# Ledger of designs, part 174: peptides against a protein of PDB entry 3NZW

Target 1, 212 residues: chain A of PDB entry 3NZW
Amino acid sequence: TTTLAFRFQGGIIVAVDSRATAGNWVASQTVKKVIEINPFLLGTMAGGAADCQFWETWLGSQCRLHELREKERISVAAASKILSNLVYQYKGAGLSMGTMICGYTRKEGPTIYYVDSDGTRLKGDIFCVGSGQTFAYGVLDSNYKWDLSVEDALYLGKRSILAAAHRDAYSGGSVNLYHVTEDGWIYHGNHDVGELFWKVKEEEGSFNNVIG
Target 2, 222 residues: chain B of PDB entry 3NZW
Amino acid sequence: QFNPYGDNGGTILGIAGEDFAVLAGDTRNITDYSINSRYEPKVFDCGDNIVMSANGFAADGDALVKRFKNSVKWYHFDHNDKKLSINSAARNIQHLLYGKRFFPYYVHTIIAGLDEDGKGAVYSFDPVGSYEREQCRAGGAAASLIMPFLDNQVNFKNQYEPGTNGKVKKPLKYLSVEEVIKLVRDSFTSATERHIQVGDGLEILIVTKDGVRKEFYELKRD

## One batch from the design tools (peptide; made by RFdiffusion4, then SolubleMPNN)

Design b2_p22_6_s4 (from b2_p22_6, 10 letters changed)
Fold by OpenDDE base, seed 5:
Structure b2_p22_6_s4 (fold): chain B 212 residues (1-212), chain C 222 residues (1-222), chain A 22 residues (1-22)
Amino acid sequence: as target 1 above (212 residues)
Amino acid sequence: as target 2 above (222 residues)
Amino acid sequence: LPPSPDLRILPGAVDTGAVVGK
């Protein structure tokens, strides 16, 4: 798995691969590792697929309840805290989750929280999470700027996941790409790695470790 | 340490068509190297045009299916006999599975039916309730033998248009019910040849707008 | 837990029964 999210002048980019594995077995190439919690909040998945899918869906319900009770959208801080508190209650029980909660509220602006099953909750500007995270960081960190255009930021997210998919045996399938703004998230498509790799290689002249 | 789980073998397979879906399973039930039964159906009509199979430890599978059937019953009670949609069924099954997150049902679950648009739908679950809608899925003992075949023949993986130098993928298209049945039969006959836990009989449930139809085929009894 | 059929893992999180990535 490789998931990433980063803040920039245009909001948040979220990019993830789509491979699930069971040991050496590729269980799926089409997993949705971004959970659309609501039109304004995204959750990413790493670790146990069921744990992430179940609890982030549950989180969506809690966020909806918040909206109904408070007559206002929940903050990213509060949403992530709900999840963090939940997993902390299960500490030691064996949940496996590495998640990012991403959203854009008027109060907070673009916001990313990392939440994992160890009880860690971190706010930050850049996170890569998964077995391929270091590969993604290598590309992301070397090209990241706050002032990226939306187009460049989207490409950087996609490109970082592609790098991880290339090097990490546990990452691959496709890249799902999102842009989060104050108006909510925008889905920017599913990009099959089998096609994307060759396209990028040709256009950039990169991936020269592979003979095309 | 005590192992509460058994493994009753077998294999199941779901494929979604345009306006139909199939869920198939062999009828062999085993323990270790012993055949318990040559005809123990593991694919069930659960009502509301939903077929279900939970393959692995049969005791867990049966329990899960019974719970789901009961869930369908109560859904009707609570919602004025409203038909349970396949997507809602999938969510419900997730909760059934995840409710035992720390003592899981030792099964791979697949359901098949029609979505609310009348399109074929297959949902697959891991033991703890992660689920995904897919065009096809094999589960059970011979899943590793069948899935690559389905990747190639249902999703046309690694197939390209002739004369395009590998630049144009074979386009995705729905398969007819006849084509799907052929693939299912080939899958199970092949799996039977290479896996001792698969064989004896093949039962296929076909879901259409007209209901659930069953077909049965003999497999090798070795 | 014994090896479960098709326990779907998204490697890279805490190893609580899931496969940890490299």
Scores: peptide ipSAE 0.265, ipTM 0.784, DockQ to the pose 0.180; fails the geometry check
Fold by OpenDDE base, seed 3:
Structure b2_p22_6_s4 (fold): chain B 212 residues (1-212), chain C 222 residues (1-222), chain A 22 residues (1-22)
Amino acid sequence: as target 1 above (212 residues)
Amino acid sequence: as target 2 above (222 residues)
Amino acid sequence: LPPSPDLRILPGAVDTGAVVGK
């Protein structure tokens, strides 16, 4: 798995691969590793697929209850804290989760929290999470700047996942890409890694370790 | 040390069409190297045009199917006989599976039916309740033999238009019910040849807007 | 433990601890 999210002048980019594995077996190439909690809030998944899918869906219900009770959208801070508090209650039980809660509220602006099953909760501008995270960081850190255009930021997110898919045997399938703004998240499509790799190689002149 | 789980073998396969879905399973039930039964059905009509199979440890599979059938019954009681949609069924099954997160059902679960638009739908589950809607899925003993075949023949993976030098992929299209049945039969006959836990009989449940139909075919009895 | 259906993993975190084996 490789998931990433980063803040820039144009909001938040979220990019993830779509491979699930069971040991050496590729269980799926089409897993949705982004959960759309509401039109302004996303959750990402790494670790146990069932743990992430179940509890982030549950989180969505809690966020909706907040909106009904308080007559306003839940903050990214509060949403991430709900999840963090839950996994902390299960500490030692064997949950496996590495998640990012990404969203926009008028109060907070674009915001990213990292939450994992160890009880860690971190606010930050850049996170890569999964077995391929170090490969993604290599590309992302080398090219990131706050003043990226939306187009360049989207490409950088996609390109970083592609690099991880290339080097990490546990990452692959496709890249799912999101852009989060004050108006909510926008889905920017599913990009098959097999096709994307050759396109990027040709256009950039990159991946020269692979003979065409 | 006590091991609560067994393995009863077998293989199941789901494929969604445009306006239908199929869920198939062999009828062999085994323990170790012994055939317990040559005809033990493992694919079930659960009502509301939903078919289900939970393949692996048969005791857990049967328990899960019974619980789901009860869930369908209570859904009708609580919601004025409303039909349970396939997506709602999938969510319900997730909760059944995840409710035993720390002592899982030892099964690979597949359900098939029609979505609310009348399109064929197949959902697959891991033992603890992660689920995905897919065009096709194999589960059980010979899943590793069949799934790559389905990737090639249902999703047309690694197939290209002739004369394009591999630049144009074979376009995706829905398969007819006749084509799907052929693929299912070829899958199971092939799996039977190469896997000792698969054989004896093949039962196919076909879901359409008109209901659930069953077909049966003999497999090698080796 | 006997071979079991696959447990779907999104690698990069700790084992789920579920009793499911190959």
Scores: peptide ipSAE 0.270, ipTM 0.790, DockQ to the pose 0.126
Fold by OpenDDE base, seed 2:
Structure b2_p22_6_s4 (fold): chain B 212 residues (1-212), chain C 222 residues (1-222), chain A 22 residues (1-22)
Amino acid sequence: as target 1 above (212 residues)
Amino acid sequence: as target 2 above (222 residues)
Amino acid sequence: LPPSPDLRILPGAVDTGAVVGK
């Protein structure tokens, strides 16, 4: 798995692969590792697919309840805290979760929280999460700037996941790409890694380790 | 150390068509190297045009299916006989599975039916309730033998149009029920040849707008 | 544990405590 999110002048980019594995078995190439909690809030998934899918869906319900009760969208801080508190209650039980809660509120602006099953909750501008995270960081950190255009930021997110998919055996399938703005998240498509790889290789003259 | 789980073998397969869905399973039930039954159905009509199979440890599978059937019953009681949609069924099954997160049902679950638009739908679950809607899924003992075949023949993976030098992929298209049945039969006959836990019989449940029909085919009994 | 159905993993996090072989 490789998931990433980063803040920039244009909001948040979220990019994830879509491979699930069971040991050496590729269980799926089409897993949706981004949960759309609400029009302004996304959750990413790494670790146990069921743990992430179940609890982030549950989180969505809690967020909706907050909106109903408070007549206001939940903050990213509060949403991430709910999840963090939940997993902390299960500490030691064996949940496996590495998640990013990404969203926009008027109060917070674009915000990213990392939450994992160890109870760690971190606010930050750049996170890569998963077995391929180091590969993604290699590309992302080397090209990241706050002042990236939306187009460049989207490409960088996509390109970073592609790099991870190339080097990490546990990442692949496709890249799902999101842009989060003050108006909410925008889905920027599903990009098959196979097609994307060759396209990027040709256009960039990159991936010269592959003859093809 | 006590192992609460058994393995009853078998294989299941779901394929979604345009306006139908198929869920198939062999009828062999085994323990270790012994055949317990040559005809123990593991694909069930659960009502509301939903078919379900939970393959792996049969005791867990049966329990899960029973619980789901009961869930369907109570859904009708609580919601004025409203038809349970396939997506809602999938969510419900997730909760059934994840409710035993720390002592899981030792099964790979697949359900099939029609979505609210009348299109074929297949949902697959891991033992603890992760689920995904897919065009096809194999589960059970011979899943590793069948799934790559389905990738190639249902989703046309690694297929290109002739004369394009691999530049144009074979376009995705829905398969007819007849074509799907052929693929299912070929899958199970092939799996039976190469896996000792698969064989005896093949039961196929076909879901259409008109309801669920069943087909049965003999497999090798070795 | 005997061979089991696949537990779908999105690798990179802590191991699950579920009693599943795969």
Scores: peptide ipSAE 0.264, ipTM 0.789, DockQ to the pose 0.131
Fold by OpenDDE base, seed 1:
Structure b2_p22_6_s4 (fold): chain B 212 residues (1-212), chain C 222 residues (1-222), chain A 22 residues (1-22)
Amino acid sequence: as target 1 above (212 residues)
Amino acid sequence: as target 2 above (222 residues)
Amino acid sequence: LPPSPDLRILPGAVDTGAVVGK
């Protein structure tokens, strides 16, 4: 798995691969590793697929209840704290989760929290999470600027996941890409790695370790 | 040391068509090297045009299917006989599975039916309730033998248009029910040849807007 | 341990604790 999120002048980019594995078995190439909690809030998934899918869906319900009770969208801080508190209660039980809660509120602006099943909760500008995270960081850190255009930021997110998919055997399938703004998240498509790789290689002149 | 789980073998396979879905399973039930039954159906009509199979440890599979059937029944009681949609069924099954997160059902679950638009739908579950809608899925003992075949023949993976130098992928298209049945039969006959836990009989449930139809085919009885 | 249906993993936190079997 490779998931990433980063803040920039245009909001938040979220990009994830879509491979699930069971040991050496590729269980799926089409897993949705982003949960759309609400139109303004995203959660990413790494670790146990069921743990992430179940509890982040549950989180969505809690966020909706907040909206109903408070007549206001939940903050990213509060949403991430709910999840963090939940997983902390299960600490030692064996939950496996590495998540990013990404959203935009008027109060907070664009906000990213990392939450994992160890009880860690971190606010930050850039996170890569998964077995391929170091590969993604290699590309992302090398090209990241706060002042990226939306187009460049989207490409950078996609490109970073592609790099991870190339090097990490546990990452692949496709890239799902999101842009989060104050107006909500926008889905920017599913990009099959098998096609994207060759396109990027040709256009950039990159991946020269592979002979086409 | 006591092990609460068994392995009853078998294989299941789901394929979604345009306006139909198929869920198939062999009828062999085994323990270790012994055949317990040559005809023990493991694919079930659960009502509301939903078919289900939970393959692996048969005791857990049967329990899960019974719980789901009961869930369908209560859904009707609570919601004025409303038809349970396939997506809602999938969510419900997730909760059934995850409810035993720390003592899981030892099964790979697949359901098939039609979505609310009348399109074929197949959902697959891991033992603890992660689920995904897919065009096809193999589960059970011979899943590793069949799934790559389905990738190639249903989703046309690694197939290209002739004369294009591998530059144009074979276009995705829906398969007819007849084509799907052929693929299912070929899958199971092939799996039977190479896996001792698969064989005896093949039962196929076909879901259309007109309901569930069952077909049965003999497999090798070795 | 009997062969288990595969837990689907999104590797990054690989140990899910949802071990099937003993």
Scores: peptide ipSAE 0.263, ipTM 0.775, DockQ to the pose 0.119; fails the geometry check

Design b2_p22_7_s1 (from b2_p22_7, 7 letters changed)
Fold by OpenDDE base, seed 1:
Structure b2_p22_7_s1 (fold): chain B 212 residues (1-212), chain C 222 residues (1-222), chain A 22 residues (1-22)
Amino acid sequence: as target 1 above (212 residues)
Amino acid sequence: as target 2 above (222 residues)
Amino acid sequence: QLPPRAEDAPPPPLPAAPQMLP
């Protein structure tokens, strides 16, 4: 798995691969590793698919209850804390979760929290999570700046996942791409790695370790 | 060390068509090298045009299917006989599976039916309840033998239009029910040849807007 | 309310149909 999220002047970019594995077996190439918690919040999944899918869906219910009770959207801080508190209660039980909770509220602005099953909860500007995270960081850190245009930011997210998909055997399939703003998330499509790789290679002149 | 799980082998396969879906399974039930039964159906009509199979440890599979059937029953009681949609069924099954997250059902679950638009739908579950809608999925003992074949023959992976120098992929298209049945039969006959836990019989449940139809084919009995 | 934890002991690893790990 390779997931990433980063803040920039235009909000948040979230990009993830879509490969799931069971040992050496590629279980799926089309897993949705972004859980659309609600129209304003995204959760990413790394680790156990069921753990992430189940609890982030549950989180959506908790967030909805908050909105009903408080008559306003839940903060990203509070949403991530709910999840963090939940996984902490299960600490030692064997949950496997590496997730990013991403959203945009008026009071917080664009906000990303990393939450994992070890009980870690971190707020930050840039996170890459999964077995391919270091590969993604290599590209992302080299090209990141706050002042990226939305277009460039989207490309950078996509490109970083592509790099990870190339090097990490546990990452691949396609890139799912999101842009998060105060008005909610916008889905920017599913990009098959097989097609995307050659396109990027041709356009950038990159991936010269591969001969076409 | 006590092992609460058995492994009854077998293989299941789901394929979604345009306006139909199929869920197929062999009828062999085994323990280790011993054939317990040559005809033990593992694909079930659960009502509301939903077919289900939970392949792996048969005791867990049967328990899960029974729980789901009961869930369908109660859904009707609680919601004025409303038809349970396939997507809602999938969510319900997730909760059934994840409810035993720390002592999971030892099964790979597949359901098939029609979505609310009348399109064929196949949902696949891991043992603890992660699920995905797919066009096709193989599960069970010979899944690793069949799934690559389905990638190639259902989703046309690694196939290109002739004369395009590999630049144009073979276009995706729905398969007819006849084509799907052929693929299913070829898959299971092939799997039977190469896996000892697959064989004896093949039962295919076909879901259309008109209901569920069953077909049966003999497999090798060796 | 949070869902309760399972009371059952963890089962042995699943050799077939293992948990999917993205």
Scores: peptide ipSAE 0.110, ipTM 0.743, DockQ to the pose 0.038; fails the geometry check
Fold by OpenDDE base, seed 2:
Structure b2_p22_7_s1 (fold): chain B 212 residues (1-212), chain C 222 residues (1-222), chain A 22 residues (1-22)
Amino acid sequence: as target 1 above (212 residues)
Amino acid sequence: as target 2 above (222 residues)
Amino acid sequence: QLPPRAEDAPPPPLPAAPQMLP
């Protein structure tokens, strides 16, 4: 798995691969590793697919309850804290989760929290999570700027996942790409890694370790 | 150490068509190297045009299916006989599975039916309740033998238009029920040849707007 | 409702489920 999210002047980019594995077996190439919690919040999945899918869906319910009770959209901080508190209660039970909760509120601005099953909750500007995270960081850190255009930021997210998919055997399938703004998230498509790789290679003159 | 789980072998396969879905399973039930039954159905009509199979440890599978059937019953009671949609069924099954997250049902679950638009739908589950809607999925003992075949023949993976030098992918298209049945039969006959835990019989449940139809085919009994 | 905690439950056979390795 490779998931990433980063803040920039235009909001948040979220990009993830879509491969699931069971040992050496590729269980799926089409997993939705971004959970659309609500129109304004995204959760990412790494670790146990069921753990992430179940609890982030549950989180969505909690967020909805918050909105109903408080008559306002829940903050990213609060949403991530709910999840963090939940997983912390299960500490030692064997949950496997590496998640990012991403959203944009007027109060907070673009906000990313990393939450894992160890109980760690971190606020940050850039996170890559998964077995391919270091590969993604290699590309992302090299090209990241706060002042990226939306277009460039989207490409950078996509490109970083592609790099990870190339080097990490446990990442691949496709890139799902999101842009998060104050108005909510925008889905920017599913990009098959096979097609994307060759396109990027040709256009950039990159990936010269592979003979075309 | 005591292992609470068994493995009863077998294989299941779901394929979604345009306006139908198929869920198939062999009828062999085994323990270790012994055949317990040559005809033990593992694909079930659960009502509301939903078919289900939970393949792996049969005791867990049966328990899960029973619980789901009961869930369907209660859904009707609670919601004035409203038909349970396939997506809602999938969510319900997730909760059934994840409810035992720390002592999971040792099964790979597949359900098939029609979505609310009348399109074929197949949902697959891991033992702890992650689920995904897919066009096709194989589960069980011979899943590793069948799934790559389905990738190629249902989703046309690694197929390109002739004369394009691999530049144009074979376009995706829905398969007819007849084509799907052929693929299912070929899958199971092939799996039976190469896997000792698969064989004896093949039962196919076909879901259409008109209901659930069953077909049965003999497999090798060796 | 939260899933019950079963600390003493035996682990499922490996691989237990599809994983997205951290």
Scores: peptide ipSAE 0.057, ipTM 0.754, DockQ to the pose 0.049
Fold by OpenDDE base, seed 5:
Structure b2_p22_7_s1 (fold): chain B 212 residues (1-212), chain C 222 residues (1-222), chain A 22 residues (1-22)
Amino acid sequence: as target 1 above (212 residues)
Amino acid sequence: as target 2 above (222 residues)
Amino acid sequence: QLPPRAEDAPPPPLPAAPQMLP
């Protein structure tokens, strides 16, 4: 798995691969590693597929309950804290989760929290999470600027996942791309890695370790 | 070391069509190298046009299916006989599986039916309840033998339009029920040849708007 | 509803399950 999220002048970019594995077995190439909690809030998945899918869906329910009770959308801070508190209660039970809670509220603006099953909860501007995270960081950190255009930011997110998909055997399939703004998240499509790789190679003159 | 799980072998396969879905399973039940039964059905009609199979440890599979059937029953009681949608069924099964997250059901679960638009639907589950809607999925002992074949023949992986120098992929299209049945039969006959835990019989449940139809085919009995 | 707490003894190996390794 490779997931990433970063803040920039235009909001938040979220990009993830879609491969699931069971040992050496490719279980799926089409996993949805972004959970759309509400129109303004996203969760990402790395680690145990069931753990992430179950608890982030549960989180969605908690967020909806908050909205009903408080007549206001839940903050990203509060949503991430709910998840963090939950996994902390299960510490030692064997949950495997590496998640990012990304969203926008009027109070907070665009916000990213990292939450994992070890009990870590971090607010930050840039996170890559998964077995391919270091590959993604290599590209992302090298090109990241706060002042990126939306177009460049989207491309950078996509390109970083592509790099990880190329080098990490446990990442691949496709890139799912999101842009989070004041108006909520916008889905920017599913990009097959096979097709994307050759396109990027040709356009950039990159991936010169591969002949084609 | 105490091992509460058994392995009863077998293989299951789901394929979604445009207006139908198929869930198939062999009827062999084994323990180690011994055949317990040559006809032990593992694909079930659960009502509301939903078919289900939980393949692996049969005791766990049966328990899960029973719980789901009961869930369907109570859903009707609680919601004025409302039909349980396939997506809601999938969510319910996730909760059944994840409810035993720390002592999981030793099964690969597949359900098949029609979505709310009348389109064929197949959902697959891991032992702890992660699930995905897919066009096809193989589960069980010979899943690794069958799934690549399905990738090629259902999802047309690695197929390109002739004369395009590999630049144009074969377009995705739905398969007819007859085509799907052929693929299922070929899958299981092939798997039977290469896996000792697969064989004896093949039972196929076909879900359409008109209900569930069953077909049976003999497999090798060796 | 929350799942139960893990048992003291680790369970035996399970069938292959999808993983998104961290």
Scores: peptide ipSAE 0.051, ipTM 0.745, DockQ to the pose 0.048
Fold by OpenDDE base, seed 3:
Structure b2_p22_7_s1 (fold): chain B 212 residues (1-212), chain C 222 residues (1-222), chain A 22 residues (1-22)
Amino acid sequence: as target 1 above (212 residues)
Amino acid sequence: as target 2 above (222 residues)
Amino acid sequence: QLPPRAEDAPPPPLPAAPQMLP
């Protein structure tokens, strides 16, 4: 798995691969590793697929209850804290989760929290999570700046996942790409890694380690 | 050491068409190298035009299917006989599976039916309730033999238009029910040849707007 | 409702299940 999220002047970019594995077996190439919690909030999945899918869906229900009770959309801080508190209660039970909670509220602006099953909760500007995270960081850190255009930021997210898909055997399939703004998240498509790789190689003159 | 699990072998396969879906399974039930039964159905009509199979440890599979059937019953009681949609069924099954997260059902679960638009739908589950809607999925003992075949023949993976030098992929299209049944039969006959835990009989449940139809075919009995 | 914990000993390794390695 390779997931990433980063803040920039235009909001948040979220990009993830879609491969699931069971040991050496490729279980799926089409897994949705972004959970659309609500129209304004995204969660990402790394670790146990069922743990992430189940509890992030549960989180969506808790966020909806908050809106009903408080007559206001939940903050990213509060949403991530709910999940963090939940996994903390299960500490030692064997949950496997590496998640990012991403959203944009008027109060907070663009906000990303990292939450994992070890009890860690971190606010930050840039996170890569998964077995391919170091490959993604290599590309992302080298090209990141706050003043990226939306187009350049989307490309950078996609390109970073592609790099990880190329080098990490446990990452691949396709890139799912999101842009988060104050008006909510926008889905920017599913990009098959096989097609994307050759396109990027041709346009950039990159990936010269591959002949053909 | 406490070992509550067994392995009863077998294989299941789901394929979604445009306005239908199929869920098929062999009828062999085994323990180790012994055939317990040559005809033990593992694909079930659960009502509301939903078919289900949970393949792996048969005791767990049967328990899960019974719980889901009961869930359908109570859904009708609580919601004025409203039809359970396939997507809601998938969510319910997730909760059944994840409810035993720390003592899981040792099964690969597949359900098939029609979505709310009348399109064929197949959902597959891991043992603890992760689920995905797919066009096709193989589960069980011979899943590793069949799934690559389905990638090639249902999703047309690695197929290109002739004369395009590999530049144009074969276009995706829905398969007819006759084509799907042929693929299912070829899958199971091939799997039976190469896997000792698959054989004896093949039962196919076909879901359409008109209901659930069953077909049966003989497999090798070796 | 939160999933209950099993009181029995942990089961052997699960059969093949989709996962996304961290």
Scores: peptide ipSAE 0.054, ipTM 0.752, DockQ to the pose 0.048

